# Ledger of designs, part 59: peptides against a protein of PDB entry 3C2G

Target 1, 209 residues: chain A of PDB entry 3C2G
Amino acid sequence: IRTFDLLGLLLHDSDAIDGFVRSDGVGAITTVVQYPNNDLIRAGCKLLLQVSDAKALAKTPLENILPFLLRLIEIHPDDEVIYSGTGFLSNVVAHKQHVKDIAIRSNAIFLLHTIISKYPRLDELTDAPKRNRVCEIICNCLRTLNNFLMMWIPTPNGETKTAGPNEKQQVCKFIEIDILKKLMSCLSCEGMDTPGLLELRSTILRSFI

## One batch from the design tools (peptide; made by RFdiffusion4, then SolubleMPNN)

Design b2_p15_6_s1 (from b2_p15_6, 7 letters changed)
Fold by OpenDDE base, seed 3:
Structure b2_p15_6_s1 (fold): chain B 209 residues (1-209), chain A 15 residues (1-15)
Amino acid sequence: as target 1 above (209 residues)
Amino acid sequence: LEELLSEEVIVPPRP
């Protein structure tokens, strides 16, 4: 059994996944994806996605890992890497303010906008597998953005963080007509994680228009 | 912007 086959078997057990993460498994994967091998990068990013909802990640230091992953998805041309990386980002920032802060400082808002903007309109994609993958990437980006926007919504009992001037400018780009049309197109895609997109739509309507 | 976001979306059921 190859090490990857063993890791694949471990992914079926939540305690095994948590054990892997507690043993610095995320750091180990990020070391592997530094090699200039596209197959290793693709496999490593997929594994990151598969462990991205592990409870043990709440105690994992991500100060070096997250900036590295953001640079990888900025430069890598493969949609499978972008899908896995944006999926990891979306899951890892959820319910973790310190991770959101690391991502924002690492220019995640601008990067997510760039990723969404580089893809054509979904109606221009005739190949269904390609269209679905692009939609999933855009969904991951928009779901991540929603997690960021929630930090700046005044709550009666919460410390409202004031977005810096640069962060405000970056966020304003997500209310462009092109981005909003892509949001609406993704909501109409079959098999998509629509609850997160519906939440983003509601957030924009209530607090940013 | 508000009109665009207020459009009713028919979400296909997840398979």
Scores: peptide ipSAE 0.197, ipTM 0.794, DockQ to the pose 0.059
Fold by OpenDDE base, seed 2:
Structure b2_p15_6_s1 (fold): chain B 209 residues (1-209), chain A 15 residues (1-15)
Amino acid sequence: as target 1 above (209 residues)
Amino acid sequence: LEELLSEEVIVPPRP
């Protein structure tokens, strides 16, 4: 706990974050969160989120990290772990095709669908902090999905990655009415990062309807 | 589905 708090307090600028990542800081966190301590897991996942947009991550092998994190999110019904983990995932897949491929192979699409599906409607959540956290989680999941869908959008050069049949089937689950309602609810949430969600809405409208 | 996705999103002003 104290070590991660200290690290979090030291990571105030992009250069410090980048230095931490270059020193295999992500690997160090993943080693520490293997211990069955909820506070440690929360703190470690939060630190992962804090470094998830570091430029040095483009040079960091994620083949062992992403499957581990996805499994951690799968087995821990903790909103803080899920928030941090889905936030990390969303950030690390952005603009990185190889990372998207690792995530997809690690069953990320199905997991994200499961996460969104397990939460109640936002209007059923009376506690504002809880509602906001759930909204943030759903947004992280949907933003990650948008990043995956971008792989299948035709480029001006006519080159598209063809989604495998299994990937297409998994993505089709995100056009279910329940998921779409949650997308729209998240778009209406105050303070939410909406550009990625708006893009997802547009992608669904163009590609699936 | 199209109608749902085409709903106007009212974003409250950031405080």
Scores: peptide ipSAE 0.199, ipTM 0.790, DockQ to the pose 0.056
Fold by OpenDDE base, seed 5:
Structure b2_p15_6_s1 (fold): chain B 209 residues (1-209), chain A 15 residues (1-15)
Amino acid sequence: as target 1 above (209 residues)
Amino acid sequence: LEELLSEEVIVPPRP
């Protein structure tokens, strides 16, 4: 915990973050969070989120890291772990086709659906901090989904990855009325980063309905 | 589904 807090304080500089990642810092965190300590897992996942936009991640092999993180999110019901983990996932898949492929092969689409589905409607949450955290988690999941959906949109150059039959079935679950209602509720949530959600809404309307 | 996604949403200002 204290070590991660210290690292968090040192990682306010983008060069320091990049240096940490180049030194296999993500692998080090992944090793540490294998120990069954909830506070350690929370702190480690938060640190992962903090370094998730580092330029050096483009050169970091994520083949072992992403499956581990996805499993961690799957087995831990902790909102802080889910928030940090889905935030990390959202950031690392952005503009990185190879990372998207790893995530999809690691059952990320199904996991994201499961995460969104387990949370109640935002209108049922009376506690504003809890509501906001849940909204942020759903937003992270939906932004990640949008990044995946973009791979299956025809580009002018005709290079479309054909979604496999299993991937198509998993994507169809995101068109469920419950998921769409949660998308719309998140768009109305104060203080949320709505551009990514608006993009998803547009993507669904244009290409998946 | 299209109708639901096309509902008017009041988007709060970005913080």
Scores: peptide ipSAE 0.198, ipTM 0.793, DockQ to the pose 0.057
Fold by OpenDDE base, seed 1:
Structure b2_p15_6_s1 (fold): chain B 209 residues (1-209), chain A 15 residues (1-15)
Amino acid sequence: as target 1 above (209 residues)
Amino acid sequence: LEELLSEEVIVPPRP
């Protein structure tokens, strides 16, 4: 715990973050969070989020890391773990087709739907910190989904990745009225990073409805 | 569904 807090304090510099990632720091975190300690898991996932936009991640193989993280999020019903893990996922899939493919093969689409579905409506949450955290989690999930959906939009070159039948069924669940209402609620939430949600709304309206 | 997604969202300014 204290070691991850110390690393988090030192990793405010982009070169330090890149140095940590180049030294297999992500692999080291994933090893440490295998211990059954909730505080350790929270701290480790938070550190993953802090390094999730590092340039050095483009050279880091994620084939073993992403399935592990997705499983961790699935089995730990902790908002802080889910927030950090979905934030990490959202950042690492951005602009990286091979990382998107790993995540999709690891059942990320279904998991993201499950995460969004488990939370109550934002209007039922009277505690502002809890409401904001839930909104951030949903935003991370929906931003990640948008990055996946973009793979199936025809490019000017006429090449579109054909979604398999399973991926199509998983994507159809995001057109459920409950999910769409949560998207709209998050767009109305104060202080939210709305660009990714607006992009998802536009993607659904143009290509999936 | 189109109507729901097409609703104007008033995003409060970030402080």
Scores: peptide ipSAE 0.200, ipTM 0.793, DockQ to the pose 0.057

Design b2_p15_6_s2 (from b2_p15_6, 6 letters changed)
Fold by OpenDDE base, seed 2:
Structure b2_p15_6_s2 (fold): chain B 209 residues (1-209), chain A 15 residues (1-15)
Amino acid sequence: as target 1 above (209 residues)
Amino acid sequence: LEELLSEQVIVPPRP
């Protein structure tokens, strides 16, 4: 706990974050969060989120890290862990094709669907902090999905990565009415990544209509 | 699908 709090307090600038990541800081965190201590897991995942946009992550091997994190957010009951983990995933896949490929191979698309599906409708959540956290988790999942879908949009040069048949089947789950309603609900929440969600809405419309 | 996704999003002003 104290160590991660200290690290979180030291990581106030992009250079410090990048230095931490270059020193295998992400690997160190993933080692520590393997212990069955919820406070430690929460703090470690929060630290992962804090470093998730570091430029050095483009040079960090994530083949062992991402599958572990995906398993953690699949099974862990704490919304704070899920928030941090899905936030990390969303940021780390951004602009990194090889990381997207690792995530997809590790069943990330299906997992994201599962995570979104397990939460109630936002209108059923009377506690504002809980509602906001759930909305943030859903937004993280949907933003990650958008990052995946962007791979399959034709470029101006006519080149596009084709989704595999399994990937297409998994993505089709995101046009379920429940998921779409949650997307629309998240667009109405304050402080959300509205531009990213609007882009996803546009992508869905273009891909499925 | 189109109708649902075409709903106007009222983004409250950022504080």
Scores: peptide ipSAE 0.057, ipTM 0.692, DockQ to the pose 0.057
Fold by OpenDDE base, seed 1:
Structure b2_p15_6_s2 (fold): chain B 209 residues (1-209), chain A 15 residues (1-15)
Amino acid sequence: as target 1 above (209 residues)
Amino acid sequence: LEELLSEQVIVPPRP
């Protein structure tokens, strides 16, 4: 725990973050969070989130890391772990086609739907910190989904990646009324990644309508 | 679907 806090304090510099990632720091964290200690898991996942935008991640093999993280956020009950894990996922898939492919093969689309679905409506959450954290988790999931959907939109040159039948079925779940209402509720939350949510709204309108 | 997603969202300004 204290070691991750210390690393978090030192990793305010982009070069230090890249140095940590190049030294297999993500793999090291992934090893440590396998221990059945919730405080350790929380601290480790928070550190993953802190390094999730590092340039050095483009050269890091994620074939073993992403499936593990996806399993962790599938089963772990702590919202702080879910927040950090979904935030990590959202950042690492950005602008990295090979990482998107790993995530999709690891059932990320269905998992993101499951995560969004397990939370109550935001209007039922009277505690502002809890409501904001839930909204941030949903935003992380929806931003990740948008990054997947964008692969299947035709480019100006007429080329598009075709979604398989399984991916199409999984994506169709995001037009459920509950998911759409949560998207709209998150757009009304102060401090949220509104641009990312608006992009998803536009993508859904273009893809399903 | 179109009606729900096309609703105007009032986003409070970030402080």
Scores: peptide ipSAE 0.064, ipTM 0.698, DockQ to the pose 0.056
Fold by OpenDDE base, seed 5:
Formats: C-alpha cells, structure tokens, sequence
Structure b2_p15_6_s2 (fold): chain B 209 residues (1-209), chain A 15 residues (1-15)
C-alpha cells in the first residue's frame, strides 16, 4: 500500500510514468494484485489507472496482463477496483489496435456489458458520490466499447476490419433498452466525459441503423 | 433505437 502511494506521488510527470512502464511497472503491479488483499488490489489498480495513458504501453506486451485484469474486474466487488480497471482498459486500448485485439479475444465486450448491467439505474442512486462513481464506471465501459466499434466502421479508403460473428453478437447486447437508458442517464451527469458518450451515441446510430 | 438515442438530453457543461 505505502509503496503504491509513494509510486503514485513520484509518478506525477509523463517521463516518470513512461520510465516506470518501460521498466515493466505494469507487470509488477499485476503480480502484486494477485494476492488476496483488497487494499493492495485497490491501490494497485489505482496505480494502473494513473499510468494507463503512458506512451510506453504501446511497446509493452499485454497478452498476459489484460486477461488477468479483465478477470479481476469481472469478479471483484469493489467499485473502486472496477473504476480503476475499466479506466485502465479504456485508456490502454485507445489508438492501439493490437491491444484492442487482445481485449476482444479476452472477452472484453461481454464483460463490459456485464459490468454495466450489474449496476442499478442512476436515478435509483440517492447518494451522489456513489451515483457519480457508478456513472464513471459505465462511462469507462462505454468509451471502451466505442473504441471497439470504431474498428468496424468503414474508412474512406474502404479498409474495414470485419467483426467476427461472436463479436457482432456481443456488441448487439449494447442496444438493449437497459444499456441505452444508462447511456442516456450518464449523458445527464455532471462532470462526465460527455463528448465520449456523445461519440458513442453517434457510433451506435451509425453501426446499428 | 434511433428515437431513444435522439431524445433531447440536457448536457451539463464540461467542467
């Protein structure tokens, strides 16, 4: 715990973060969070989120890391872990086709649906901090989904990655009324990544209509 | 789908 707090304080600039990642820092955190200690898991996942936009991640082998993280956020009950893990996923897949492919092969699309589905409607959450955290988690999931969907939209040059049949089936779950209502509710939340959610709305309309 | 996603949403200003 204290070590992760110290690392979090030291990793306040992009060069330090990038240096940590180049030194297999993500692998080190992933090793540490395998131990059944919730405080350690929370702190480790928070640190993962903090380094999730590092440029060095494009050169980091994530084949073993991503499947582990996906399993963790599938089963862990702590919203702070889910927040950090989904945030990491959202950032790490951005602009990295190979990482998107690893995530999709690791059942990320289905997992994202599961995560969104397990939370109540935002209007049922009376506690503002809890509501905001849930909204942030949903936003992270939806932003990640958008990054996947964009791969299957035809580019002007005619190059399109075709979604596999399983991927298409998994993506179709995101047009469920419950998911769409949660998307719309998140758009009404203050301080959220509204541009990202609006982009997803546009992507869904283009992909499914 | 289109109708639902086209509903007017009050978008709060980005902080």
Amino acid sequence: as target 1 above (209 residues)
Amino acid sequence: LEELLSEQVIVPPRP
Scores: peptide ipSAE 0.055, ipTM 0.691, DockQ to the pose 0.056
Fold by OpenDDE base, seed 3:
Structure b2_p15_6_s2 (fold): chain B 209 residues (1-209), chain A 15 residues (1-15)
Amino acid sequence: as target 1 above (209 residues)
Amino acid sequence: LEELLSEQVIVPPRP
């Protein structure tokens, strides 16, 4: 049994996943994906996605890990790597203000816009598996953006942060007609995180109107 | 912006 096969079996047990994360498993994966081997990079990023909702991640230092992953998904051409990396990002920023701050400082907002913008319109993709994967990537990016935007919405009982001038400029790009059309197209895709996309739509309406 | 985002979307049932 290869080490990856053993890790794959451990992923069926939530306590085993938490044990892996507490043992710096995320750091170990990020070390492995630094090798110039696309199969290792793909497998490592998929494993990151699979552990990205682990409770133990709340106590994991991500100051070095998250910027590295952001640079990887910026430059890597494989949609499977982009899917896994954006999925990891979306899950890891959820409910963790300090992780959101690391991501924003690491230019995540602009990167997410770049990723969405590089893909063609979904109506131009005739291959269903490719279209679905692209839609999933866009959904991951938009869900991550929603998690950022929610920090800046005034709530009666919540600590609200004010977006900096650079952050405001980067966020304004997500109300471009092309991005909004992609949001609406993803809402019509089968198997997508429709609740998350609907939440983003509501967030945009509240924040920009 | 408001008009585009206010469009009704038919969501296929999740399998």
Scores: peptide ipSAE 0.056, ipTM 0.689, DockQ to the pose 0.058

Design b2_p15_6_s3 (from b2_p15_6, 7 letters changed)
Fold by OpenDDE base, seed 4:
Structure b2_p15_6_s3 (fold): chain B 209 residues (1-209), chain A 15 residues (1-15)
Amino acid sequence: as target 1 above (209 residues)
Amino acid sequence: LDELLSEEVIIPPRP
């Protein structure tokens, strides 16, 4: 716990963060969070989020790390773990085809849907901090999905990847009215970027039309 | 489809 807090304080610039990641810092965190301590898991996942935009992640082997993190998010009913983990996932898959492939093979798309589906309606949450955290989790999930969708867009200079039948089926679950209602409920959250949420909504809807 | 999807987004995890 204290070590992760200290690392978080030291990792205040991009060079330090990148150095940490190059030194297998993500692997070190994932090793530490294998211990069944909820506070340690929270702190470790928060630190993962804090380094999730590191350029060095493009060169980091994630074959063992991502499946572990996805499993951790799946089994750990903790908003802070889910928030940090989905935030990390969203950032780490961005612009990294090989990372997307690892995540998708590890059932990430279905997991994102499961996360959104399991949370209550935001209008039922009276505690504003809790409601806002749930909004952020939903946004992380949808942003992660949006980042995945980019892998199936034809690029002028690259081979077009085609989504498999299973991936298509899993993606189609996000057009469920309950998912859309959940996204819309985030617009009522205080301090949320309403324009950004509307843009995300539009992007998700357009991806299915 | 390419025109319908937004660019991939990284959200800076730090303020």
Scores: peptide ipSAE 0.432, ipTM 0.821, DockQ to the pose 0.514
Fold by OpenDDE base, seed 3:
Structure b2_p15_6_s3 (fold): chain B 209 residues (1-209), chain A 15 residues (1-15)
Amino acid sequence: as target 1 above (209 residues)
Amino acid sequence: LDELLSEEVIIPPRP
């Protein structure tokens, strides 16, 4: 049984997952994925995705981990790594302002745009598994962006943060016609969060234009 | 509608 197979068995227990994260398990994975082996990188990023909803992540120091992951998903050619990494990013920034701040300082908004831009239109992909995976990646990027945007929406009872001029400019790139066409193509994919994608579009139009 | 539109989303990574 490979070490990752044993960890995979522990992923059926939520307390085991939380215990793994509390024991610096995310730091251990990020150490392993620094080895130049694509199978290890793929498996490590998949494991990150599988623990990405752990409550212990709220108390995990991510100042070194998150910028490293962002660099990895910027340069790695494997869609499985990009899928797992963007999935982890979307979950880990949710409800954690300090994690959002680390990601934004590390140019995460622009990176999400770059990832969406590098893929062809879904109508140009004839292979269904490839098309579905690309759609899932785009959805992960857009969901991550939506989780960022929530911090700049005025709430009746909250301190309203204002997006900086650079962040506003980067967010406005997601309403470019080519990005909107890709978004619309994702709405036709089975199993996609169509309401969430429409909400993102509405949020950008109401708050940033 | 505005309250529903303001929720951050976590997707459960496990079936």
Scores: peptide ipSAE 0.434, ipTM 0.819, DockQ to the pose 0.476
Fold by OpenDDE base, seed 5:
Structure b2_p15_6_s3 (fold): chain B 209 residues (1-209), chain A 15 residues (1-15)
Amino acid sequence: as target 1 above (209 residues)
Amino acid sequence: LDELLSEEVIIPPRP
């Protein structure tokens, strides 16, 4: 616990973060969070989030790490773990096709839908910190989805990767009325990337309907 | 369509 807190305090420098990741720091964290200790899991996932923008992640083998993290955020009841894990996921898949491929084959799209689905509408949450955290989780999920969707958008000069039928079906679930209601509820929260959420909705509608 | 869509987003995890 204290070690991750210390690492979190020390890893504010981008070079230090990148060095940590190059030294298999993500693998080390993933090893630690395999133990059934919620404090360790929370701290480890927070540290993952803190290093999730590291350039070295593009060269990090994630074939074993990412499926484990996806399983963790699927089953773990702690919103802080879900927040950190989905935040990490959203950042780590960005601009990394090979990482997207690992995530997608590990049912990440469906998982994102599952995560959003498990939370109540934000208007039903009276506790502001809880509401904000849930909103952030939903935003992380949707941002992750958007990062996936970008690979299926036609480019003027290139062959567009086509989404498989399963991926298309899973993406289409995000336009369900219950998901849309939750999205709309997020738009009412302060500090949320409302434009990004609206754009994601538009992307889904344009690309898959 | 690509020109109308946002780029992939990384949110800096640090302030």
Scores: peptide ipSAE 0.436, ipTM 0.819, DockQ to the pose 0.504; fails the geometry check
Fold by OpenDDE base, seed 1:
Structure b2_p15_6_s3 (fold): chain B 209 residues (1-209), chain A 15 residues (1-15)
Amino acid sequence: as target 1 above (209 residues)
Amino acid sequence: LDELLSEEVIIPPRP
């Protein structure tokens, strides 16, 4: 725990973050969070989030790391772990096709739907900190999905990757009424990227329906 | 319509 706090304090600039990532820092965190200690897991996932925008991630082999993280956020009950893990996922897949491919092969699209589905409606949450954290998790999931969907948008040259039938089916689940209600609830939260989230529905409709 | 879509988004994890 204290070690991750110290590392977080040292990672105050982009060069230090890139240095940590180039030194297999993400692999080191992933090893440490395998211990059955929730405080350690929380601190480790928070540190992953803190380095999730590192340029060095484009050159980091994630074939073993990313599936492990996906399993962790699938099963872990702590919202702070889910928040940090989905935040890391959303950032790490952005602009990195090979990372998207790893995540998709590991059923990330369906997992994002599962995570959103397990939370109650935001209007049922009276505790403001809890409600805000749940909203942020849902937003991380939707932003991650949107980052995936960009790979199936035609490029200026008219070429596009085609989503498989399973991916199409999984994406179409995000237009279910319960998911749409949660999306709308997130749009009402202060500080949410409303324009970015509204594009999700349009992208699904355009690409898959 | 594709020109109206946002780019992929990274949320800065730090201030």
Scores: peptide ipSAE 0.434, ipTM 0.818, DockQ to the pose 0.457

Design b2_p15_6_s4 (from b2_p15_6, 6 letters changed)
Fold by OpenDDE base, seed 4:
Structure b2_p15_6_s4 (fold): chain B 209 residues (1-209), chain A 15 residues (1-15)
Amino acid sequence: as target 1 above (209 residues)
Amino acid sequence: LDELLSEQVIVPPRP
C-alpha cells in the first residue's frame, strides 16, 4: 500500500512514468495485486490508472497483463477497483490497435456492458461522491467502447477493420434503453465533460446507423 | 465529423 502511494508521488512526470513502465512496472503491479488484499488491489489499480497514458506502454507486452486486469474487474465488486481498472483499460487501448485486439479477445466489450448494467440509476444514488464515482465508471466504460468502435469506422486513408459477428452482437447490447438512460444521466453530474459525453453518445449511436 | 472521431484518453498526457 505505502509503496504504491510513494510510487504515485514519484511518478508525477512523463519520463519517470515511462522509466517505470520500461522496467516492467505494470507487470510488477499485476504481480502484487494477485494477493487477496482489497487495499493492495485498490492501490495497485490506482497506480495502473496513473501510468495508463505512458508512451512506453506501446512497447510493453500486454497479452498476459490485460486479461488478468479484465478478470480482476469482473470479480471485484469494488467501485475504486472498477474505476481505476476501466480508466486504465480506456487509456491503454487508446491509439493502440494491438491492445484493442487483446482486450476484445478477452471479452472486454461484454464486460463493459456487464459493469454498466450492474450499477443502479444515478437518480437512485443519494450520496453525491458515490453518484459521481458511478458516473465516472460508466463514462470510462463508454469511452473504452468508443475507442473500440473507432477501429471499425472507415478512415479516408486506411483499410478499415471489420468487426466480427461476435463483436457486433456484443456492441448491439449498448443500444439498450437502460444503457442509453445511464449515459444521459451522466450529463447531469457535476464536473463531467458534457461536450465530450455528447460526442461519445453521437459516436456510439452512429456505429449502429 | 471525421475529426470528432478521436480516441479518448481519460488521463491527459503529462507535459
Scores: peptide ipSAE 0.063, ipTM 0.689, DockQ to the pose 0.500
Fold by OpenDDE base, seed 1:
Structure b2_p15_6_s4 (fold): chain B 209 residues (1-209), chain A 15 residues (1-15)
Amino acid sequence: as target 1 above (209 residues)
Amino acid sequence: LDELLSEQVIVPPRP
């Protein structure tokens, strides 16, 4: 825990973050969070989120790390772990086709749907901190989905990759009325990236045209 | 509308 706090203090500097990632810092964190200590897992996943925008992640082998993280956020009951893990996932797949491919092969699209589905409606949450955290998790999942869907949107300059039939079926689950209601509820939360959620809505609609 | 779509990155909270 204190080691992650110390590392967190070094993470004010983008060069220090990048240096940590280049030194296999993500691999080190994923090793530490394998111990059955929820405080350690929470602190480790928070640190992953803090380094998730590092440029060095484009050169980091994630073939073993990413499937492990996906399994962790699938089963872990702590919303702070889910928040940090889905935040890391959304950033690490952004602008990195090879990382998207690893995540998709590891059933990330279906996992995002599962995570959104397990939370109650935001209107049923009376505790504002809990409601906001759940909203942020849903937004992280939807941002990750947006980043996946972007690879299948036709660009003026080339043949787009076509989503496979399994990926299309998994994406179709996000038009379920329960998922759409949760998306709309997130738009009403204060401090949320409303433009990002609207962009996701647009991206989903385009994927079904 | 195609020019308006971008991949999204969040700025993680810095201590």
Scores: peptide ipSAE 0.300, ipTM 0.828, DockQ to the pose 0.591; fails the geometry check
Fold by OpenDDE base, seed 2:
Structure b2_p15_6_s4 (fold): chain B 209 residues (1-209), chain A 15 residues (1-15)
Amino acid sequence: as target 1 above (209 residues)
Amino acid sequence: LDELLSEQVIVPPRP
């Protein structure tokens, strides 16, 4: 707890965040969240989210960390853990092909679909804080998917990585009516980046054209 | 069109 509080004081400084990540801070957090303490897990995953935009993550070995985090967000019942973990995942895979490859090999695409599918429709949630948190989780999952899809969109230079048949099948699940309804329901939530969600919708649709 | 084809990074909530 004290370590996370101390690090929390440094989170306003991007160089301090980068220094923490360069010093294997993500590995240290990952070690801490292996203990069966929900308060530690919640705090650790929140700290992961808070450092998830660090430039040093491009040079961090994630081969052991990322599969562990994926397993955690698959099984953990706390929405705060899922929110933080999916947020971290979305940022850590961004602009990092090698990290995307680790995540995809670890069944991340299917997991994102599973997470979205586990939550009820937002219209069934009467508690506004809960509804907003679920919306943010769905948004994090879809943003992560967007970041994966970008590697399969043809670039003007003609180099396109082709999705494997399994990945393509998993991506096709995100055009299911239930998933699309959940995406659309997120657009009605206050404080959501509606332009960003519309962009995400556009990217998903374009990946199938 | 190029903006629609960007990878998305969120600014994490910082204290």
Scores: peptide ipSAE 0.435, ipTM 0.848, DockQ to the pose 0.645
Fold by OpenDDE base, seed 3:
Structure b2_p15_6_s4 (fold): chain B 209 residues (1-209), chain A 15 residues (1-15)
Amino acid sequence: as target 1 above (209 residues)
Amino acid sequence: LDELLSEQVIVPPRP
């Protein structure tokens, strides 16, 4: 049984996934993706995505891991790496204020805008698999942004943090009509969660009211 | 309104 086959079998068991993360599995993956091998980077980022909803991530130190991943998805040309990395990012920041703080300090908001901006309009993509993958990446970026915005929305029962002036300026870039058009174009992609995208659109718009 | 103010987590495709 190849080590990869064993990891594949472990991914069918949520307790095994949680055990892997508790055993510094995320640190092990980040060590592997530091090698200049695109196949290893792709496989490692896919594995990060597959464990990104693990409960044990709430207790995992991410101070060194998360800035490294952000640098990787900034520079890597492979859409599969960007898809997996942005998917991991969206899940890992969810419900974890300390992880959001690490990401924001590492310029994550600006990076999300950069990633969305580098892709062409979906109407210019004739290849359906490529169009769908680009749409999924854009959705991952916007979902990550949504998870950041939630900490600044006044709730009757929550401690409202105020966004700093730099964060506010970076968030304002997402009101650009071109970003909203890209989000709307994603609603027409096959296999997309249309209700989730509509909710995301609503949250983004409400954050600026 | 409370449901609209939830953070989103995706369940990754598991083989």
Scores: peptide ipSAE 0.418, ipTM 0.844, DockQ to the pose 0.614

